# Peptides against a protein of PDB entry 4BOS: the designs that were tried, part 152

Target 1, 163 residues: chain A of PDB entry 4BOS
Amino acid sequence: PVLTRTVVPADNSCLFTSVYYVVEGGVLNPACAPEMRRLIAQIVASDPDFYSEAILGKTNQEYCDWIKRDDTWGGAIEISILSKFYQCEICVVDTQTVRIDRFGEDAGYTKRVLLIYDGIHYDPLQRNFPDPDTPPLTIFSSNDDIVLVQALELADEARRRRQ
Target 2, 163 residues: chain A of PDB entry 4BOS as posed
Amino acid sequence: PVLTRTVVPADNSALFTSVYYVVEGGVLNPACAPEMRRLIAQIVASDPDFYSEAILGKTNQEYCDWIKRDDTWGGAIEISILSKFYQCEICVVDTQTVRIDRFGEDAGYTKRVLLIYDGIHYDPLQRNFPDPDTPPLTIFSSNDDIVLVQALELADEARRRRQ

## One batch from the design tools (peptide; made by RFdiffusion4, then SolubleMPNN)

Design b1_p30_4_s1 (from b1_p30_4, 15 letters changed)
Fold by OpenDDE base, seed 5:
Structure b1_p30_4_s1 (fold): chain B 163 residues (1-163), chain A 30 residues (1-30)
Amino acid sequence: as target 1 above (163 residues)
Amino acid sequence: MQPQSEDDKAAAAFIAGKVVKAEDYPIQEA
């Protein structure tokens, strides 16, 4: 089994596409972004006390309007929200620094998913199996640290190739 | 209104509770 990168469209919604891909077990749906953005906006709007300007960097209303635009990028705050929504750890391996940022690691989730980030683009990661009849795995045990090692290897290779 | 890479990293460090580095897990070099 090999951890591989699935390249999703390099549009403004690559984070949402990538998260959707891994949490849905490998479903590539670039059209998922509008609903994902609305979902995040709904969650933020539902708790203005927690999702305050101090957390968002802008007012709750401004954030909701901003994230629903089709040309704005998702980032750490969106990943954190999606981790909570999907009740899974989201691990982002950065090819520029060869490190993994873990979101939701202290929440007690049993599952983790992995993304790879190059500074401007997110892609999902999956484990492919030699048996062609065995579908790729995108949802891992939160205790599976081997997959984190594999992700770091993948990121290190990408860094060496200046990707 | 796009976030900058450094802003994303700073936000990740704040929101994420743990950063895993290569030093935490030895990597097999190609």
Scores: peptide ipSAE 0.029, ipTM 0.649, DockQ to the pose 0.032
Fold by OpenDDE base, seed 2:
Structure b1_p30_4_s1 (fold): chain B 163 residues (1-163), chain A 30 residues (1-30)
Amino acid sequence: as target 1 above (163 residues)
Amino acid sequence: MQPQSEDDKAAAAFIAGKVVKAEDYPIQEA
């Protein structure tokens, strides 16, 4: 595989750390999680008609309180929200199934970012370049289907190695 | 993707995007 993963801390906020990493161009900052959680809560709170109990599985307020806890895990809802916020497609490659779930694929975004998920933990993906002076790329064109192939290759390798 | 309840599973299914399968993009092992 050409893509590589940057291992973020296996705390309860790996999704947020991973998303932050890729959308900010490769900045590893685990301390971003509290603010990311608050951002999501703010977005949810701002549109209770859309983010209804039917969507959230709990009341709008309950969700906001829940997501702001430092020990709750982000998932599809949070990814969807972050995709909308950052105006990018978020692609999650699952090592257990070697599939990619694409969030925001129908929104017409020009950019995509990639995460790798093993059923428990999220990590960000990046493309490294042979030139050491060229920083890794974390934001790809939404038309770059090659990166999706590379992500699948990476996931398949991870699956075989059980990592 | 990381469901913690049945509600989370339902929500995940509802908002999940297009699924890209390995067969859609054949990969080489070696």
Scores: peptide ipSAE 0.019, ipTM 0.596, DockQ to the pose 0.030
Fold by OpenDDE base, seed 1:
Structure b1_p30_4_s1 (fold): chain B 163 residues (1-163), chain A 30 residues (1-30)
Amino acid sequence: as target 1 above (163 residues)
Amino acid sequence: MQPQSEDDKAAAAFIAGKVVKAEDYPIQEA
């Protein structure tokens, strides 16, 4: 089994496309972004005490309007929200630092998904199997530390190639 | 490049989970 990267479009919505890909078992659908942005805005609006101006950098309503634009970028706030929504740990391996940021690691989820990030772009990760009858895996056990090692190796290789 | 304000950095630190580094796991050199 080999952990591989699927390159999604380098648009402003690569985070949403990548998350959708891994949580849906390997479905590439860039058209998912508008509805996912709307979902983020709805969740942010529902809890203004937690999603305060101190966290958002702008008023709750301004953030909701901002994230729904097609030219704004999702980040840690969106990853955290999507982790909760999909009830899975989201692990982001960074090619610049060769480290993994884990979101939802304290929530007791049984599943984890992986993204690779280079500072300006997100892509989904999947495990490919040599057996043609075994489809690629995008949803892993939250206890599977081997996939984290594989992600770090993939990130290190990407860093050497400046990817 | 994705814009990162001071508030964005604070938000990331606030909601981010555990950081896992390469040194924490045995990885192959190949």
Scores: peptide ipSAE 0.020, ipTM 0.592, DockQ to the pose 0.044
Fold by OpenDDE base, seed 4:
Structure b1_p30_4_s1 (fold): chain B 163 residues (1-163), chain A 30 residues (1-30)
Amino acid sequence: as target 1 above (163 residues)
Amino acid sequence: MQPQSEDDKAAAAFIAGKVVKAEDYPIQEA
């Protein structure tokens, strides 16, 4: 099995598209972004004490309005929220630093999904199998550290291409 | 070839196990 990168559209919603892809088992649907943005806004709005201006960098209401725009980027806040919502660890491998940031690592989730990030764009990662009748795997065991190594290898290769 | 135990430990050094800040993943300003 080989870990591969699936390129999603380079629009402002690549994070949402990528997360949806991996948590839904490999479904590419860029149209998912508006609803996912709404989901973020709903969760943020539901807990203004936690999602304070200090955390958001703007008022709770301003953030909710901002994230629902179709031209704003999701980031660590969104990844954290989506990790909790989907009850899975979200691992982001950064091609600039060749490091993995793990979201939800201390929550005891049994599932893990992976994204690759280059500082501007997010893409989902999947494991392809030799059998063409076996669909790619996007949801891994949280104990599968091999997939993390493979993700680091992909990031390292990407970094070398830029050098 | 699958990574060996030593490779797994080495890889762990590159895994950030923390709640990352929003600044670590830049967001576009409105």
Scores: peptide ipSAE 0.033, ipTM 0.520, DockQ to the pose 0.022

Design b1_p30_4_s2 (from b1_p30_4, 14 letters changed)
Fold by OpenDDE base, seed 5:
Structure b1_p30_4_s2 (fold): chain B 163 residues (1-163), chain A 30 residues (1-30)
Amino acid sequence: as target 1 above (163 residues)
Amino acid sequence: AQPQSADHLAAAAFVDGKVVKAEDYPIQHA
């Protein structure tokens, strides 16, 4: 089994596409972005007392309007919300720093998914198996630290290529 | 604009609020 990267379109919604891919078991659907953005906006709008300007950097309404645009980027706030929504740890390996940021680490989730990030683009990670009849795995045990090591190896190799 | 810091972990620590579960409200696609 080898951890591999699936390159998704380099549009402004690569984060949403990547998250959707891994949480749905390997379904590549760039058309999911509008609904993913709407989902986040709905969650944020549901609790304006918590999701205040102090948290969002803008008013609740302004954020909701912003995130629903097709040309705005998702980031840590969106990943955190999606982690809670899907009840899974979202691990992001950064190729610039060769570091893994783990969202939902302290929530006690039993599932883990992985993304790779280069500073401007997100891609999903999957485990491919030698048997062609065995579909790739995108949802791992939160106790599977081997997959994190493999992710770091991918990031390190990517960084080496850029130097 | 919304925060997009490279420090993903730090930013994540501040987001803890009212969130529904996917199992209760699945994403609907048109």
Scores: peptide ipSAE 0.019, ipTM 0.594, DockQ to the pose 0.031
Fold by OpenDDE base, seed 4:
Structure b1_p30_4_s2 (fold): chain B 163 residues (1-163), chain A 30 residues (1-30)
Amino acid sequence: as target 1 above (163 residues)
Amino acid sequence: AQPQSADHLAAAAFVDGKVVKAEDYPIQHA
């Protein structure tokens, strides 16, 4: 079993595509982005007291309109929301720093999914198995720390390739 | 490119916002 990345389109919606891929068990569907953007906007709009200008950097309504655009990038706010929405830990390995940022780590979720991030692009990570009839695994146990080690190794290799 | 710093990622990891469950709002497949 090897941890690998699936390259998703760099169409400004790579975060959404990547999250959708891992939480749906390996379904590549770039067309998911508009609905996921709308989901974020709906959740943000549902609690303007929490999702304030201090959190969003703009008014609640402005953020909702902004995130629904097809050319804006999701980030940590979206990952946090999606972690809670899908009730899973989202682990993002950064190839620039070779570190993992864990979202939802203290929520008690039993599942984790992994993304790889290079500063401008997100891709999903999956575990491939020798048996070609066994589909790749994208949803891991939150106790599976081996996959985190593998993700760090993958990120380190990516960083070295850029040197 | 739209900047997203590591500090921003780390800070957002601790955000506890109001959310709903995925089962209540399934995302459609293409």
Scores: peptide ipSAE 0.020, ipTM 0.607, DockQ to the pose 0.048
Fold by OpenDDE base, seed 1:
Structure b1_p30_4_s2 (fold): chain B 163 residues (1-163), chain A 30 residues (1-30)
Amino acid sequence: as target 1 above (163 residues)
Amino acid sequence: AQPQSADHLAAAAFVDGKVVKAEDYPIQHA
């Protein structure tokens, strides 16, 4: 088995597309972004006490309007929200630092998905198998540390290739 | 381009909001 990167469009919505890809078992659907942006805005708006200006860097309403634009980038706030929404740990491997940031690691989720991040772009990761009858996996056990090692190896290779 | 950094990711590690469920917010699935 080999952990591989699926390149999604760099259309400002790569985070949403990447998350959708892994949680849906490997479905590439860039058209998911507008609805996912609205979902984020709805969740942010539902809890103004937590999603305060201190967290958002702008008023709750301004953030909701901002994230619904098709040219704004999702980030750590969105990853945190989507981790909770899909009830899975989201692990982001950074090719610049060769480090993994884990979201939802203390929530007790049984599932883990992986994204690769280069500082400006997100892509989903999947495990491919040599057996053609075994489909690629995008959802792993939250206790699968081997996939994290593989992700670090992939990130290190990407770093060396300036990816 | 909007800046995204490791600092941004690190900050999110401390974001512990309410748990939400997919059934609470319907979304299109394949």
Scores: peptide ipSAE 0.021, ipTM 0.607, DockQ to the pose 0.046
Fold by OpenDDE base, seed 3:
Structure b1_p30_4_s2 (fold): chain B 163 residues (1-163), chain A 30 residues (1-30)
Amino acid sequence: as target 1 above (163 residues)
Amino acid sequence: AQPQSADHLAAAAFVDGKVVKAEDYPIQHA
């Protein structure tokens, strides 16, 4: 088994597409983005005390309007929210630094999913099996540190290829 | 469009916001 990257469209919504892909077990659906954006906005709007200007860098309302645009990019704030929403650890391996940022690592989740990030674009990661009839795995145990090692190896290779 | 920063990733990793669960708010797909 090897960890591989599925390239999703670079359509400003790659984060949302990538997260949906991994949490749904390998379903590529770029059409998920509008509703994913609205979901984020709904969550943020529901707690203006926590999601303040200090957290968002803009007012709660401004953020909600902004994130619902089809040309704005999700980032760490959105990943953190989605980690809690899906009740899983989201691990982002960065090809520029060959480091992993773990979102939700202290929440006690039993599940982990992985994304690869190059400073601009997000893609989902999956474990492929030799048996072609066995579908790729996108949801891992939060105790599976082997997949993190594999992610680092994949990121290092991507870095060397300038990906 | 707008590049995402590694600094932003690191900073937001510690956000502990109030969030509903997926089971309580299913995504509607187009």
Scores: peptide ipSAE 0.020, ipTM 0.606, DockQ to the pose 0.047

Design b1_p30_4_s3 (from b1_p30_4, 15 letters changed)
Fold by OpenDDE base, seed 3:
Structure b1_p30_4_s3 (fold): chain B 163 residues (1-163), chain A 30 residues (1-30)
Amino acid sequence: as target 1 above (163 residues)
Amino acid sequence: AQPQSPDHLAAAAFIDGKVVKAEDYPIRYA
């Protein structure tokens, strides 16, 4: 079993496409972005007391309008929201630092998914199996720390390729 | 220029934040 990267389009919505890919078990659908953006906006709008200017860096309404644009990027805020929405850890390995940011790690989720981030782009990660009849795995046990090690190795390799 | 970093510290405030569950929304669930 090898952890591999699936390159998704760099269309400003790579985060959403990547999350959708992993939570759906390996479905690449770049067209999911508008709906994903609307989902986040709806969640944020539903709780203006929590999603305040202090957290969002802008007013609740401004954020909602902003995130629904097709040219704005998602980041930590969106990942956090999606982690809770899908009830899973979202682990992001950074190729620049070879570190993993774990979202939802304290929520007690039983599942985790993995993304790889290079500073300007997100891609999903999957575990491939030697048997071609066995589909790749994108949803892992939150107890599977081996996949985290593999993600770090993959990130380190990616970093070396950029050097 | 555009925010995209997955910095965990920046997202810490959302761990216990109010978020609708996937099962409560007409969107696919993991």
Scores: peptide ipSAE 0.032, ipTM 0.642, DockQ to the pose 0.039; fails the geometry check
Fold by OpenDDE base, seed 2:
Structure b1_p30_4_s3 (fold): chain B 163 residues (1-163), chain A 30 residues (1-30)
Amino acid sequence: as target 1 above (163 residues)
Amino acid sequence: AQPQSPDHLAAAAFIDGKVVKAEDYPIRYA
């Protein structure tokens, strides 16, 4: 089995598309982005006392309006929210630094999913199996450290290709 | 600059316990 990436559109919503892909078991649906953005906004709006300007960098309402735009990018805050929402660890391997940023690592989740980030774009990662009849795996055990090693190898290879 | 970087933010660390689960709030597609 090898860890591979599925290229999703670079349409400013690649994070949401990628997260949806991995948590749904490998469903590529770029049309999910508007609802994913609305989901984030709804969660944030539901608790304005917690999701304050200190947390969001802008007022609660401003953030909600901002994240629902089709041209704004999600980042660490959105990933952390989605990790909690889907009750899984989200691991992002960065091809620029060849490191993994883990979201939800201390939450005790039994599952993890993986994304690859190149500084501009997010893509989902999946494990492909030699048996063509076995579908790719996108949801891993949170104890599967092999997949993290494979992700680092994939990122390192990607970095070398850019040199 | 857009905050697309996955770098950990202090703000993200405080979100614990304040997010509903997917089972409690399913995504709607329309």
Scores: peptide ipSAE 0.032, ipTM 0.648, DockQ to the pose 0.037
Fold by OpenDDE base, seed 4:
Structure b1_p30_4_s3 (fold): chain B 163 residues (1-163), chain A 30 residues (1-30)
Amino acid sequence: as target 1 above (163 residues)
Amino acid sequence: AQPQSPDHLAAAAFIDGKVVKAEDYPIRYA
């Protein structure tokens, strides 16, 4: 089994497309972004006490309007919300630093999904199997640390290619 | 630059996030 990267469109919504891909078991649907953005906005709006200006960097309403734009980038806040929403650990491997940011690590989730980030773009990761009858895996056990090693290998290779 | 980075510490903290470095996992190349 090999961990591989699926390149999604660089249309400013790559984070949402990538998350949707992995949590839905490998479904590439760039059209999911508007609804994903609305989901974020709805959750943020529903809890203005938690999602304060201190967290958002702007007013709750301003953030909701901002994230619903088709040209704004999601980040850690969105990943955090989506981790809770889908009840899974979201691991992001950074090709610039060869680090993994693990969202939801101590939440007790049994599932783990992986993204790869290069500073301006997110892509989903999946495990491919030699058996053609076995579809690629995007949802891993939260105990599967081998997939984290494989993700770091991909990131390290990407970093070396840029240097 | 837009806030796309996953490194936001506050966000990582409120959902029990953690940063893992390559040094935590030995990398072996095939």
Scores: peptide ipSAE 0.038, ipTM 0.563, DockQ to the pose 0.038; fails the geometry check
Fold by OpenDDE base, seed 5:
Structure b1_p30_4_s3 (fold): chain B 163 residues (1-163), chain A 30 residues (1-30)
Amino acid sequence: as target 1 above (163 residues)
Amino acid sequence: AQPQSPDHLAAAAFIDGKVVKAEDYPIRYA
């Protein structure tokens, strides 16, 4: 078993595409982004008391309009929301720092998914198996620390290659 | 520059946020 990276389009929606890929078990669908953006906007709009200007950096309404644009980037806010929505840890390994940022780690989720981030782009990670008839795995146990080690190794290699 | 960083500290701030589950609000495609 080897942890591998699937390169998704750099179309400003790579985060959404990557998250969708891993939570759906390896389905690449760049067309998922508009609906995911609307979902996030709906969730944010539903609780203006929590999703305040202090949290969002802009008014609730401004954020909702902003995130629904097809050219705006998602980040920590969106990952946090998606982690809770899909009820899983979202672990992001950064190739620049060789560090893993874990979203939802204190929520008690039993599952985790992994993304790789290079400072401007997100890609999904998957575990490939030697048996070609066994499909790649994208959803891991939250107790599987081996996959985190493998992710760090992958990130370190990418860093060395300046990738 | 657009927000993009998966800052770990920022992530912790949203743990207590109100977010529905996928089962409560499924994604629908046109």
Scores: peptide ipSAE 0.027, ipTM 0.643, DockQ to the pose 0.038

Design b1_p30_4_s4 (from b1_p30_4, 13 letters changed)
Fold by OpenDDE base, seed 5:
Structure b1_p30_4_s4 (fold): chain B 163 residues (1-163), chain A 30 residues (1-30)
Amino acid sequence: as target 1 above (163 residues)
Amino acid sequence: AQPQTPLHKEAAAFIDGKVVKAEDYPIQEA
């Protein structure tokens, strides 16, 4: 089995497309972003005490309007929200630093998904199997540390290619 | 081999005093 990167469209919604891909078990749907943005906005709007200006960097209402735009980029806040919604760890390997940022790591989730980030673009990661009849795996056990090592290897390879 | 179970089946959020599931947010296909 080999961990591989699936390149999704380099649009302003690559984070949402990538998350959707991995949590749905490898379904590429570039049209998923509008509804995912609406979902996030609704979650944020429902809890203004938790999702305060201090956390959002803007007022609750301003954030909701902002995230629903078709030209705004998702980041750490959105990943955190999606981690909670899907009840899984979201692990992001950064090709610039060769580090993994874990979202939801202290929540006790039994599952994790992986993304790769190059500083501006998100892509999903999947494990491919030698048997062509065995579909790729995108949802891993939160105890599977091997997949994290493989993700770091991918990031290191990407960094070396740039050097 | 059986496909992996999508996480949307377990996805939920507490919104406005009620549990909201992923089925309440249908995603359009490309």
Scores: peptide ipSAE 0.174, ipTM 0.747, DockQ to the pose 0.029
Fold by OpenDDE base, seed 2:
Structure b1_p30_4_s4 (fold): chain B 163 residues (1-163), chain A 30 residues (1-30)
Amino acid sequence: as target 1 above (163 residues)
Amino acid sequence: AQPQTPLHKEAAAFIDGKVVKAEDYPIQEA
């Protein structure tokens, strides 16, 4: 078993495509972005007290309009929202720092998914198995610390290749 | 390794004062 990266299109919606990929068990669907953007906007709009201007950096309405644009990038806010929605930890390994940012780590979720981030692009991670009859795994136990170690190793290798 | 269950089956959020399940929220297919 080895942790590997699936390269998704380098469009403005790579975060959404990557999240969709891992939470759906390895389904590559770049067309998911518009509806996922709408989902996030609806969640934000539904709780203006929590998703305040202080958190969003803009008014609730401005954020909703902004995130629904085809050319805006998702980040920490969107990952946090999607973590809550899918009730899982979203772990992002950064190839620049070789560190993992864990979203939803304090929520008590039993499952986690992993993304790899290089500063401008998100890709999903999966565990491949040598048995061709065993499909790749994208949803892990939140107690699986080995996958986090593997993610760090993968990120370190990616960093070395760019240096 | 065991087969994995997609998380959309358990995904949910409060939207407009009601619980919305991911399975009831269509996502576009490629």
Scores: peptide ipSAE 0.159, ipTM 0.752, DockQ to the pose 0.029
Fold by OpenDDE base, seed 3:
Structure b1_p30_4_s4 (fold): chain B 163 residues (1-163), chain A 30 residues (1-30)
Amino acid sequence: as target 1 above (163 residues)
Amino acid sequence: AQPQTPLHKEAAAFIDGKVVKAEDYPIQEA
């Protein structure tokens, strides 16, 4: 089994596409972004006490309008929200630092998904199997630390390729 | 051969007192 990434379009919505890919079990759908953005906005709007200006860096309403734009990037806030929404850890391996940021790690989720981030772009990660009849795995046990090691190795390899 | 179960089936968020899931937000195809 080898951990690989699927390159998704760099259309400012790569985070949403990547998350959708992994949580749906390997479904590539770049058209998911508008509704994913809407979902974020609705969740943010639903809890202005938690999603305060201090957290958002702008007013709740401004953020909602902003994230629904097709040319704005999702980030840690969106990942955190999506982690909670899908009730899974979202682990982001950074190719620049070769580090993993784990979102939802303290929530007790039983499942995790993985993304790879290069500083400007997100891609989903999947485990491929030699048997072509066995589909790639994108949803892992939160106890599967091997996949985290593999993600770090993949990130390190990616970093080397950029050099 | 066994497809993994999508997480949207387990997804949950509360909006306006209602539980919403990803499936409630249909994807608009190109």
Scores: peptide ipSAE 0.147, ipTM 0.671, DockQ to the pose 0.030
Fold by OpenDDE base, seed 1:
Structure b1_p30_4_s4 (fold): chain B 163 residues (1-163), chain A 30 residues (1-30)
Amino acid sequence: as target 1 above (163 residues)
Amino acid sequence: AQPQTPLHKEAAAFIDGKVVKAEDYPIQEA
């Protein structure tokens, strides 16, 4: 089995497309972003005490309006929210640092999904199998440390290519 | 290998002290 990336469009919604891809088991849906943005806004709006201006960098209402725009970028806040919503770890391997940021790692989730991030773009990761009857996996056990090692290998290769 | 179960089936958020299911936030298909 080999961990590979699926390149999604380099638009402002690559995070949402990537998350949707992995949590749905490998379904590419470029039209998913508007409703995922709406979902984020609803969750943020529902808890202004937690999603404060200190966390958001703007008022709760301003953030909700901002994230619903089709030209704004999702980030750590969105990943954290989506991790909680889908009840899974979201592991992001960074090709610039060759490190993995794990979102939801302290929540006790049994599942994890993986993204690869280069500082401006997110892509989903999947495990491919040589057996044609075995489809790629995007949802892994939270105990599967091998997939994390494979993600770091991908990041290292990507960093090397940028040198 | 068994097919994956999409995580949307288990997806939920707590809004105003209540569970909001993924089915309440349908994602448009391409």
Scores: peptide ipSAE 0.192, ipTM 0.752, DockQ to the pose 0.028

